# Peptides against a protein of PDB entry 8OXM, part 41

Target 1, 371 residues: chain A of PDB entry 8OXM
Amino acid sequence: FKAEFRLAGGVNLPKIIDCVGSDGKERRQLVKGRDDLRQDAVMQQVFQMCNTLLQRNTETRKRKLTICTYKVVPLSQRSGVLEWCTGTVPIGEFLVNNEDGAHKRYRPNDFSAFQCQKKMMEVQKKSFEEKYEVFMDVCQNFQPVFRYFCMEKFLDPAIWFEKRLAYTRSVATSSIVGYILGLGDRHVQNILINEQSAELVHIDLGVAFEQGKILPTPETVPFRLTRDIVDGMGITGVEGVFRRCCEKTMEVMRNSQETLLTIVEVLLYDPLFDWTMNPLKALYLQQRPEDETELHPTLNADDQECKRNLSDIDQSFNKVAERVLMRLQEKLKGVEEGTVLSVGGQVNLLIQQAIDPKNLSRLFPGWKAWV

## One batch from the design tools (peptide; aimed at target 1 K368)

Design b2_p17_2_s4 (made by RFdiffusion4, then SolubleMPNN; from b2_p17_2, 7 letters changed)
Fold by OpenDDE base, seed 1:
Structure b2_p17_2_s4 (fold): chain B 371 residues (1-371), chain A 17 residues (1-17)
Amino acid sequence: as target 1 above (371 residues)
Amino acid sequence: SSRLAATVAELQAILAE
């Protein structure tokens, strides 16, 4: 290890360190000291399995449909080492950086990212109708710019085209696999884009198995397919390549039902894998900027009174695990809202749900559904 | 011009698949 480190920013102040391997190669690593990395490690293994299934199918292999993975080494329940995704940037950093974000550069007369967030926070406790109206006003005055990512990074038109296809394929694969695994919506800082490949890397996988639906503000979309995500696909948007790649990914997932169920079952019953949403985690994920000051560490809630019978906790856990497996089985059968859909019908429903401004307007404002 | 040509080639590739 080198003696020097860099801060990556964020609440937990993760440290970027350089390590020389036994092979003499320098590798950058991210050291997290307050985050449970076990869920990230498990989800990376599930993604590797999904990639193996996608590589075995001729149609998905020809389309190079893969989820980008990174190495995770948990060191404890609160610490671990991540492979640093060198040559990636958070899509949120590219889009809505306060200094030089793409929205500010390309749309200087639009609302600022701060103005958009403020408007949506003001209506957070209001009706769905009021949220929708304000969301539509925000969207009208905050137009998508993510098309400029590939246009800035790839000057050659043939390279630009191929990289935009790689992006579109990456969004499609991660959206469908993310839906199957119940990852839900993803914060714009937790989606990295590779500056060389234009592929997405999903990080901080602390919400899985539809646990986003039990947050104080429940998720209303199957995956993140916001206006900027769509704008990055170019003029065809969700049609053509994206839709076809979603359908082919969904086909492989549905045809691999037994394998996926078996693996997820083993994970859900692993006593070392805490995938359940707890109240503290829920508060952290939907924390308001104003509430950062009052989380004094005085939640030394006495460990004494939660002697709920170990049997009742275990029975409640098992029932939640069974429900997750049942819902996973439904998804893999194409059962949506009690109806069996074809692959094309299921993918169409998911796309429509993900792009619906009524669903987007109901999301937690901190996750910036207008970006 | 060149980006428009790439977009047209995309539309053609999308229609040819």
Scores: peptide ipSAE 0.024, ipTM 0.484, DockQ to the pose 0.014
OpenDDE base, seeds 2, 3, 4, 5: peptide ipSAE 0.007, 0.010, 0.009, 0.006; ipTM 0.432, 0.407, 0.429, 0.441; seeds 3, 4 fail the geometry check

Design b2_p17_3 (made by RFdiffusion4)
Pose (drawn by RFdiffusion4):
Structure b2_p17_3 (pose): chain A 334 residues (1-279, 317-371), chain P 17 residues (1-17)
Amino acid sequence: FKAEFRLAGGVNLPKIIDCVGSDGKERRQLVKGRDDLRQDAVMQQVFQMCNTLLQRNTETRKRKLTICTYKVVPLSQRSGVLEWCTGTVPIGEFLVNNEDGAHKRYRPNDFSAFQCQKKMMEVQKKSFEEKYEVFMDVCQNFQPVFRYFCMEKFLDPAIWFEKRLAYTRSVATSSIVGYILGLGDRHVQNILINEQSAELVHIDLGVAFEQGKILPTPETVPFRLTRDIVDGMGITGVEGVFRRCCEKTMEVMRNSQETLLTIVEVLLYDPLFDWTMNPFNKVAERVLMRLQEKLKGVEEGTVLSVGGQVNLLIQQAIDPKNLSRLFPGWKAWV
Amino acid sequence: AEEEEKLERELEIMEAK
């Protein structure tokens, strides 16, 4: 074990450690004290199940739809450990870096990230109209730059297109799974982009199962589909590869709702922390019902096809009205 | 600035809990 450890930041102060194994290769682990990783263990298990189901289905096997997973090992009710992701870089560090940010490098005339943060801080005390107007003004003077990422990393057109296609597929699949699982904490620091495979990886998974509505600032989108992601998917935008991949993933999930419910039914016997405190679990049953409704496409008794559900999700995600009410720290304009 | 926002967010999560 290495004698030194680093802090990853945050109120809980997670610890980063390095271990040298028998082969001599250093492996980085993240021990997260004062936090419950049992929910993250369930998220990783359902991620692996979805990946296996996509691999089993011939329609998705050809499209090579995969979900990037990292091992999470719970150690106690209030602690655990997880595998650190190597060879990945944060999206916000690449895009909105103060020193060498992509938006500053490509579009110096556009508004800086500090200006946008100042405007968002000044407008949080305003009303809906002023928030919508400021958001539209910010979007007018802040063009997406993320499309140049592979252009700056993959000079060969074949490799560049392969990496772009893998990025689009991974974004579609991760977005579908996150909507199904109700993942809300999807700001720039929770998503890591690989420098080789160009596949997005979700690392935080801190809050899910429709927890953003509980937060003071509700989460009005099911997944992150900001202007940067859409521009980086290509000229075609959401239409094309993203829509088809979303439809395929939704079909696979409708076909495997039984396996998904079997995986998620681990609750109601060993409730995790932050629940059933302050004296058939209530919230667990509620989230199971919500997941079942999402999977069956019933909601309030209404039937919705896979294509219609995908179109509705795209409309909700790209709607500026929903993006205006989001948390300023979420970086909706980014 | 980004660190302040991150802390504010984590605090709001803690308050909500």

Design b2_p17_3_s1 (made by RFdiffusion4, then SolubleMPNN; from b2_p17_3, 9 letters changed)
Fold by OpenDDE base, seed 4:
Structure b2_p17_3_s1 (fold): chain B 371 residues (1-371), chain A 17 residues (1-17)
Amino acid sequence: as target 1 above (371 residues)
Amino acid sequence: MDEELGIEMERAILEAK
């Protein structure tokens, strides 16, 4: 290990350290403190298995459909080492950085990211109708700009086109794999984009198996497909490549049902793998303002409202695991809302759910569904 | 050429007409 470290941005201030391997190669590593990386490590293994399935299928292999993975080594319940994703940036940093964010650069007359967040926070406890109206006002005054990522990074038109395609394929693969594994909506800081490949890297996999649906503000989308995510695909948006890549990924997942169920079953019943949502984790995910670094959760007793929605989840761990497996089996059969759908029908439903401004308006404002 | 690259190039050529 080199004696010097850099701080990565973000709430947990992870340390970037350079390590010289026994092979003499320098490797950057991210040391996270105060974070349980076991779930990330397990999910990376599942992604590697999904990638193996995708590489075996001719249609997905021809499209180079993969979910990007990184190395995770958990060291303790509160520390681990990650492979530093060199040459990646959080999409949130590119889009809504306070100084040089793409929204500020390309849309200087739009609402600021802070104004959008404030407006949505003001209606957080309001009706769905009021949330929807304010969300539509925010969206009208905060137009997507993520198309400029590929335009800034790839000046050659042929390279630009190839990289936009790689981005679209990466979004499609990660969206469908993420839906199958129940990753739900992904915070904009937890999606990295590779500045060379335009592929996405999903980090901080602390919400899986639809546990985002039991948050104080439940998730309402199957995956993140916000306006900026779509804008990065170019003029066709969710149509064409994205839809086809979703369908081909879903075909492979559905055809691999037995393998996926067996893997997930082993993980759900692993006593070393805590995937369940707990109240403290739920509070950590939805009560921290992004800018407030230091609030240790002093459990002040009086937030009675958050207790009510969590108290009905007094189901034995086994019943929760069984429900997760049943829902996974339904997804892999194409059962949505009690109806069996074709791959195209299922993918269409998921896309419509993910882009529906009514669903997006109901998300936790801290997840910035307008970005 | 990747099959999707070919399909998207064809689409882009069709959209540019």
Scores: peptide ipSAE 0.029, ipTM 0.679, DockQ to the pose 0.013
OpenDDE base, seeds 1, 2, 3, 5: peptide ipSAE 0.025, 0.027, 0.026, 0.019; ipTM 0.669, 0.699, 0.676, 0.608

Design b2_p17_3_s2 (made by RFdiffusion4, then SolubleMPNN; from b2_p17_3, 11 letters changed)
Fold by OpenDDE base, seed 3:
Structure b2_p17_3_s2 (fold): chain B 371 residues (1-371), chain A 17 residues (1-17)
Amino acid sequence: as target 1 above (371 residues)
Amino acid sequence: MDEELGIQMELDVLKAK
């Protein structure tokens, strides 16, 4: 380890440290001191298993279908080390986070990212109809630009085409595996893009097993397939490569049902793996940017004095775990809304749900569904 | 042959030269 560290900013003040490996290579690491990284570590292991299944299948192997993984080393319930994803940028940083964002550069006359966010926050407590109308107005005045990522990074046409293909495959693989695992909180800061490979890296895996559906503002989409995500695929959009890669990924997942159920069952009943949504976590995930009031998570250790009968907590937990396993089994059988679908039918339903402006307009404004 | 697999095979052949 080098003696020096940098702060990455934010409330938890994560430390960036440089490590020299036994190979003489310098590697950056992010040390988080107030976050439970156990869920990220577990989900990375599940992604590695999914990658193993995808690599065993000839069709998914030929398509190079993988989820990008990073190393997580949990040190305690509140601390751990993340591999720094060198050469990645949050898609939100490229698109909207600064005055040099792609929306500002390519669409200078559109609404600003701030104007879009403000309009959607104003209707946050309104009807679904009012949210939909304002979302459609925002979308009309905030046109997608993510196609320019590959155009800026890859000047050679053959390389550009290959990288756009790699991007589309990465979106497809992560979307289907993310759906099977019920991965939520897919806002524009939790999705990184690799500037060399054009592949996505999903970070902050703290919302899994459809726990995003029990948030104060429920998640209404199976994965992020917003207009910029689609624009990055180029002229084909969700058709052709993306759809086929989703179908081939779903085929492998459905054919691996017993393996996936067994793995998830072990994880759901691991007493060290807290995947359940709690009120404090829900509040943190759906805080208003203006409500950066110092909610010091004084997890006063004293509220452990609710000796609610361990039996009632365990029974409630077991019922939630059983429901998650049943829903996972349904997904892996192609059961959607009580109907058995083919792989193509299931993938089509998921794509339609993910791109539906009515579903997107209902999301928490911090998710930035217009991006 | 799936058009996508055809394109990938062509790209892999171009990189091997």
Scores: peptide ipSAE 0.059, ipTM 0.741, DockQ to the pose 0.012
OpenDDE base, seeds 1, 2, 4, 5: peptide ipSAE 0.034, 0.038, 0.036, 0.038; ipTM 0.670, 0.730, 0.714, 0.718

Design b2_p17_3_s3 (made by RFdiffusion4, then SolubleMPNN; from b2_p17_3, 10 letters changed)
Fold by OpenDDE base, seed 5:
Structure b2_p17_3_s3 (fold): chain B 371 residues (1-371), chain A 17 residues (1-17)
Amino acid sequence: as target 1 above (371 residues)
Amino acid sequence: MDDELGIEMERAILEAK
C-alpha cells in the first residue's frame, strides 16, 4: 500500500488508497469506514445473476445490456475494501462540482448548484404545491448539460456515438434492474460514470427492496431519470434506444421470475443480511448538512424499553420480508396499482413516473432531482 | 427500427475499425 490516500466525496469520506499487487500492478482501492459493505456485496451478487440472465437472452446479449458490477470485500461490519472503479467519476462531481462543474462551465448564467439546493431546502417542509412551483423555477433556470460528458471524453464522432449508445443502454439496464430490486438512494454521488466506457456504476446499495419509500421523505420515483440523465442520451431522450432497452430488460426479468424470487427469498431470510430500514439509518440518509455536527449517535445501548419480545421483532421482520417478496412478484408479473400491464405498458408507466416533475419535486433535496 | 439502426451503426462502426 502507498502511504498516501485521497478522500472520495460523500458523508462517510471513503479513502482511496493505491495498492501494488504481487503482480507489480498498481490498483486503486476504496476503503469505506463506518459502512456495512455486506449489503453492497450481496446486491453485487444479485446484479451478476441479472447479468447472467441478460447474457442468456439473444436480444439483450445483442444489445450488450449489462449492469456494471464492482468487487466488494467486506472486512468487518463497519469496514471493507471496494474495488475502486478506476476511471469512474460521480455524475454529481462532473455536473455540479463547485469549481469546474459542467453546469457552471456550459451554463454560467443559470442558477448555481448551491442556489438550486438552497431554494429546494427552503421549501422542504412546505406543501407539495409550493415544492412543485419552486422545483419548476429551479428547472427553468438550471438547464441540463450532461450531453457534454460524451462530447468532452470522446472527440471522434464514431466513438462519441458508440459511447452515447453504451450510456443509454447502461441507464436502461440499471434502471429496470434497480426498479425490480427496489433500489433507492440514487442521488448524484451514488451513480458513477466510467470515463472510458460511458457506462454507469451504481454504488452504495444500502437502500433496496423499496425501503426508500419508508424514509422520512419517501422516494417517489422508480429510478433516476432526471433531466441531465436524459440529456446524456441525446436528441431521442427516453424514446427509441432507451425505451426498447428497458422493455427487453423487463422482458428478461419477467421471464426469469422463479429464479429471481428464489434468490431474493434466500437473501431476505439470511440473518447476516440486514436490508431493513432502521430509524437511525433513515435519519442518517436524510440528514441536513447543517445537522452533521451534533449527531454522533452515541449508541447508548441503554434504551432498555425496546425489549419488545424477540418474538414480536421476528414476526414483524417476517411480515416485512413477505410483503417485499409479494411486491417483487407483482413487479415480475407486471402488476402496477392493482392492474396487470404488458412489458411496454409497465415500462411506459415507470418512465412517466420517473420523469414526472410532481414526483421529482417531492424528493429529499439532497437527492438533487433538478440535476 | 431505431435499435436496429443503433445496432447496425454500432456494427458499421465496429466493421470500419
Scores: peptide ipSAE 0.025, ipTM 0.632, DockQ to the pose 0.013
OpenDDE base, seeds 1, 2, 3, 4: peptide ipSAE 0.024, 0.023, 0.021, 0.024; ipTM 0.636, 0.621, 0.642, 0.662; seed 1 fails the geometry check

Design b2_p17_3_s4 (made by RFdiffusion4, then SolubleMPNN; from b2_p17_3, 11 letters changed)
Fold by OpenDDE base, seed 5:
Structure b2_p17_3_s4 (fold): chain B 371 residues (1-371), chain A 17 residues (1-17)
Amino acid sequence: as target 1 above (371 residues)
Amino acid sequence: MDEKLGIEMEEAILKAK
């Protein structure tokens, strides 16, 4: 290992370390501390399985539909080594970096990322109507710029077009698989983009199986399909390539129902896989930047031995696991709001839910739904 | 128009590979 490290952004301040392998190759690695990488490791295995299903289908294979995966080596319950996705950048760093973000470069007269965040934080405890009005004002004065990512990275027009297509396919595949698995916490720092492939890499997979819906501010969208995400697809937006790739991905997932249910069932009952949302994790994920200073969790968990009988905890866990499996089965049958939808109908509903400014305005301000 | 063009271009790329 080299003696030098860099900090990756984010609350846990993960360390980027460079190591030389026994093969003499330099490899960058991310060391996360204070984070349970077991959930990331498990979700990467599920993504690899989904990729195997997508490669077996001729239509998804021809389109190269895949979820980008990374290697996770958990070292402890609070530490591990990630294969650093070399040549990736968080979409938030590209878009809303304070010094040289794409919004500041291409839209210097728009609201700053800080002004947008401040406006949405001021209305965080207000009505849904007030949140919607302020969100619409923010969106009017903060126009999307993510089209410039491919334009900056790919100067050749033929390469540019191919990479924009790869991006659109990556968004579609990850959105549908993320929806099926109930992947939450899709803020702009948890989504990386590969600077060479234009494919997305989803990181921090600690909110799964719709546990984002039980956060203090519940998640109201099935996946991230915000204005910048759509702008990166170019002039067609969510229509054509994106919609068709979503439908083909959903078709493979629905046709693989038994395999997906069996694997998720094994994972939900694995005692080493803590997928349940706990109150401390929920508070941590939706902490305000102003509250970052004081809550060192002094785990003075006063052992208030609420001897809730181990039986009542186990029964409560089993009932949550059963509900997750039932909801997964519904999604894989195309059951939405008690109605059975076609693949096209289900994909259309999910797209409409994800782009609805009423749903987006209700998200936690840290999710940055205006980006 | 643009949706159709995007689909046609994707299909052209898929046929050329």
Scores: peptide ipSAE 0.027, ipTM 0.654, DockQ to the pose 0.014
OpenDDE base, seeds 1, 2, 3, 4: peptide ipSAE 0.023, 0.026, 0.024, 0.024; ipTM 0.614, 0.627, 0.630, 0.636; seed 3 fails the geometry check

Design b2_p17_4 (made by RFdiffusion4)
Pose (drawn by RFdiffusion4):
Structure b2_p17_4 (pose): chain A 334 residues (1-279, 317-371), chain P 17 residues (1-17)
Amino acid sequence: FKAEFRLAGGVNLPKIIDCVGSDGKERRQLVKGRDDLRQDAVMQQVFQMCNTLLQRNTETRKRKLTICTYKVVPLSQRSGVLEWCTGTVPIGEFLVNNEDGAHKRYRPNDFSAFQCQKKMMEVQKKSFEEKYEVFMDVCQNFQPVFRYFCMEKFLDPAIWFEKRLAYTRSVATSSIVGYILGLGDRHVQNILINEQSAELVHIDLGVAFEQGKILPTPETVPFRLTRDIVDGMGITGVEGVFRRCCEKTMEVMRNSQETLLTIVEVLLYDPLFDWTMNPFNKVAERVLMRLQEKLKGVEEGTVLSVGGQVNLLIQQAIDPKNLSRLFPGWKAWV
Amino acid sequence: SKLEATVAKLEAILKEE
């Protein structure tokens, strides 16, 4: 074990450690004290199940739809450990870096990230109209730059297109799975982009199962589909590879709702922390019902096709009205 | 607790200079 450890930041102060194994290769682990990783263990298990189901289905096998997973080992009710992701860089560090940010490098005339943060701070005390107007003004003077990422990393057109296609597929699959699982904490620091495979990886998974509505600032989107992601998917935008991949993933999930419910039914017997406190679990049953409704496409008794559900999700995600009400730290304009 | 930590993290991003 290495004698030194680093802090990853945050109120809980997670610890980062390095271990040297028998082969001598250093492996980085993240021990997360005062936090419950059982929910993250369930998330990783369902991620692996979805990846296996996508691999089994011939339609998705050809499209090579995969979910990037990292091992999470719970150690106690209030602690655990997880595998650190190597060879990845944060999206916000690449895009909105103060020193060498992509938006500053490409578009110096556009508004800086500090100006946008100042405007968002000044407008949180305003009403809906002022928030919508400021958001539209910010979007007018802040063009997406993320499309140049592979352009700056993959000079060969074949490799560049391969990486762009893998990025688009991974974004579609992750967005579908996050909507199904109700993942809400999807700001720039929770998503890591690989420098080689260019596949997005979700690392935080801190809050899910429709927990953003509980937060003071509700989460009005099911997944992150901001202007930067859409521009980086290519000229075609959401239409094309993203829509088809979303439809295929939704079909696979509708075909495997039995396996998904079997995986998620681990609750109601060993409830995790932050639940059933302050004296057939109530919130567990509620989230199971909500997941079942999402999977069956019933909701309030209405039937919805896979294509219609995908179109509705796209419309909700790209709607500026929903983006205006989001948390300023979520970086909806980014 | 997780909710408070998420809000604090978002506030740190917002107040980032």

Design b2_p17_4_s1 (made by RFdiffusion4, then SolubleMPNN; from b2_p17_4, 5 letters changed)
Fold by OpenDDE base, seed 4:
Structure b2_p17_4_s1 (fold): chain B 371 residues (1-371), chain A 17 residues (1-17)
Amino acid sequence: as target 1 above (371 residues)
Amino acid sequence: SRLEATIAELEAILNEK
């Protein structure tokens, strides 16, 4: 390894290192500590399988529908090496986490990202009605700007148009594949955008198989389709290309039911693959910025709200796995809330659920559903 | 093993402040 490293930012302080291979080639790698990359590695394999299914279908192949993958080499339960996604940026960094974030640049009179987060944190323990009202106020004063990503990166109008289509297709594919695999909502730092292709790369796949529904603040959306995600699609939003690409992806997933069930069954019962949500992981994923100081190891067991969701966890691992498989089978049959839907009906329901401000207002404020 | 040595080197790099 070269002696020099760069920080990639983020809570776990991942280090970008240059490695000289036995072939004499330099390869940039992201080294993560305090992170179990086994789940990422497994999910990348599942994405490759989904990509194979999408490439076999003529309609999805013609649309170039793929979920972007990266190489993961888990080294231990707490360390691993990732392929550094060169030429990618976290969407959250572009939008809000840079001093020159797009919201600040294009909407200087809107609320700051900090003001939005503060307002939503103040109502975190309040009613759904209060959360909705504050979320609507935040959204009114924090208007989407992600359209400017493609406009900044692609100055030629024809290139810009094609890249906006590539983005829209990438969002559609990742949304439907993510829904099938139960990835749920994705933190804005865990979605990278490729500055050359405009395609998304989903990283940190620590929540899968709808395990986000058992978090202290349960997820309420099937995938991330927030206002900025939609704004990046341009004037058509979720209509036209996005909807059609979702439908075509869902058609392939539903028609591949047996294959997907078999793959997921093997993974769910793999003793080396811990996909289950544990309390420590749940706390880590939904820690308050204020609580970072009080990680004293005294797990005083008295937070009653965590106890209610934990009491349903007393089901044997096998019953949880069976329930995940049953729900996956339902999704692949188009069963939503006990009703069998067409592909178009199912995709429509999922889009409506994902963009519903009532659902978005109920998400964990740390995941920034207003972005 | 070569793998263990690589892991240890990477862990050292991770632990460097």
Scores: peptide ipSAE 0.027, ipTM 0.532, DockQ to the pose 0.037
OpenDDE base, seeds 1, 2, 3, 5: peptide ipSAE 0.021, 0.020, 0.021, 0.020; ipTM 0.499, 0.508, 0.515, 0.500

Design b2_p17_4_s2 (made by RFdiffusion4, then SolubleMPNN; from b2_p17_4, 6 letters changed)
Fold by OpenDDE base, seed 1:
Parts: C-alpha cells; sequence; structure tokens
Structure b2_p17_4_s2 (fold): chain B 371 residues (1-371), chain A 17 residues (1-17)
C-alpha cells in the first residue's frame, strides 16, 4: 500500500488508499473501518445474479438493463475494502453540496438544503397532515434540478439523449431489483451516478429485505423515486421509458421466482450474513445531529440479560427469515395488499407509492425526501 | 497467514490518525 491516504467524507471517515497489485497496476481502494461490509458483498452477488437473469432475457438484454455492481472484500466484522468507484459522484453531492450544489447554482432563490431539512425536522414528531403540509411547502420552494446533470456532462445533443436514456434505464432496473430485495428508500449519499455512463451505483446496502419498515421512522416508499430522481429522466418523467423498463425488469424477476427464492433462502440462513435490523444500526441510520453528543457508548450494558435462551433467538430469527421469504414470494407473484396484480398493475402501484407526496412526507427527514 | 497480514496492514492504516 502507499503511505498516503485521502479521507472520503462521512461519519466513519473511510480512507481512500492506493494499492499496487501483483500485476504492477495501481488501484484505488476505499477502506472502511467500523463497518460490516459482508451485507454489501452479499447484495453485490445477488445483483450479479439479477444481471445474469436480465442478460438471458431478450427484451431486457436489448434494453441493456443492468444494476451496476462494485467489488467488495470484507476483511473482518468491522473492516473491509471496496473498489473505489472512479468517475462517480454521490447524487447528494451533485444536488445539495453547500458550496456548489446544483440546487444552489440553478435555484439560488429557493430554500437552502439546510432550510428544507430544518423545516422537516421541526415537524418530525407532528401529525401526518402537518408533515404533508410542510413537505408541500418545502417542495414548492425547492424545485428539482437533476436534469442539469446530463446537460452539464454531455454537451452533444445525441450523446445527452442516449445518456438520459441510460440513466432512466438504470433507475428503472435498480428500483425494481431494489424493491424485490427490499432495499427501500436510499439516502442521497448512498446513490452514486457515473459521470461517463449516467448509470447509478447503489452503495452501503445495510438495509435490505424490507428492514427499513422496522426503523423508528419506517420507510413508506418501495424505492427512491423523489422529484430530482424523476427530473433526471427529462420531460417524460416516470412515463414511457422508465415505466416500460420497470415492467420488463419485473417480468424477468417474476419469471425467475424459483431461482430468486432459492438464492435468497440460502443467504437468509447463512450464519455469516447478519441482515437483521438491530437497535444500534437503527439508531445509526436515523441518528439526529443533536443525539450524537449523548451517545456515550455505555459499554457497560451488562452481558447478563443477553442470556435469552439460544432457542428463543433461533426461533425469532427463523420466524423473521420465513416472513421475508413469504413476502419475497408475494412480490414475485405480484401479490400487493392481498391482491394479485399483472406486471403492469404491480409496476403502476409501486410507481404511485414511490412518487406519492403523502408517503414521501412521512420518511425520515435525514434521508431528504424533497431531493 | 497472508490474509491476516493484509488485514493487519489495513487495520493499521485505519488506525493511523
Amino acid sequence: as target 1 above (371 residues)
Amino acid sequence: SRLENIVAELEAILNEK
């Protein structure tokens, strides 16, 4: 390894290191500490399998529907190495960077990202009606700008059009695959966009199998389809290319039910794969800036009460795993709210749920549903 | 092992302030 490192921004201060491989090639790697990369590694394997299914189908292959993957090497329960996604930027960095973010550049008279967050944090403990009203006020005064990503990066009109289509296809594929795997809503820093391909890369896959529904503020959307995500698709929004790519992805997923169930079953029962939500992880994912000061790790939670009988832990785990598998089977059959839907009906329901401002207003404000 | 040495080197890099 080279002795020089760069900090990648974030609470865990991940380090970007340069490594010379045995082939003499220099490679940038992201080293994460205090983070369990096993879930990321497992989810990348599932994405590769979904990509294999999508590549076998003629309609999805012709549309070049893929979910972007990165290399993950877990080293311990608290450390690992990621392939550094060179030529990617977090969509949150592009949109809401305080210095030069696209909202500040293109909409200087709109609310700042901080003002939006403050307004939504003030109503976090309020009624759904009050949250909805404030969310609508925030949305009115914080208009989408993500269309400018492709316009800034791709000056040739024909290239711009093709890259906007690549983006739209990437959002569609990741939305449907993400829904099937229960990834839910995604923090804006955990969605990277490739500056050359306009494809999305989903990172930090610590919430899967609908575990976002058991967070202190539960998820209310099947995937992230916020106003900026839609604005990046251009004038057609969720209609036309996006909808058709969602339907074709969902067709392949539903037609691959047995394969997907078998894979997920093996993973859910892998003793090395902790996919379950724990209270510490839930607190970390929805931590308030104000709550950082009082979480002294009282390491002195006595080891005594964790003697819940091994039998009760195993029974609770098995019941959660069975529930996840049942819900996955329902999704792959098109069962939504006890009704069997066609692929078009299911995709339509998911799109409507994801763009509903009532659902978006109920999300955790730290995840910035107005972006 | 060779893996343990790589892990230890990476943990050292992580612990460097």
Scores: peptide ipSAE 0.025, ipTM 0.503, DockQ to the pose 0.035
OpenDDE base, seeds 2, 3, 4, 5: peptide ipSAE 0.021, 0.022, 0.025, 0.023; ipTM 0.507, 0.519, 0.521, 0.511

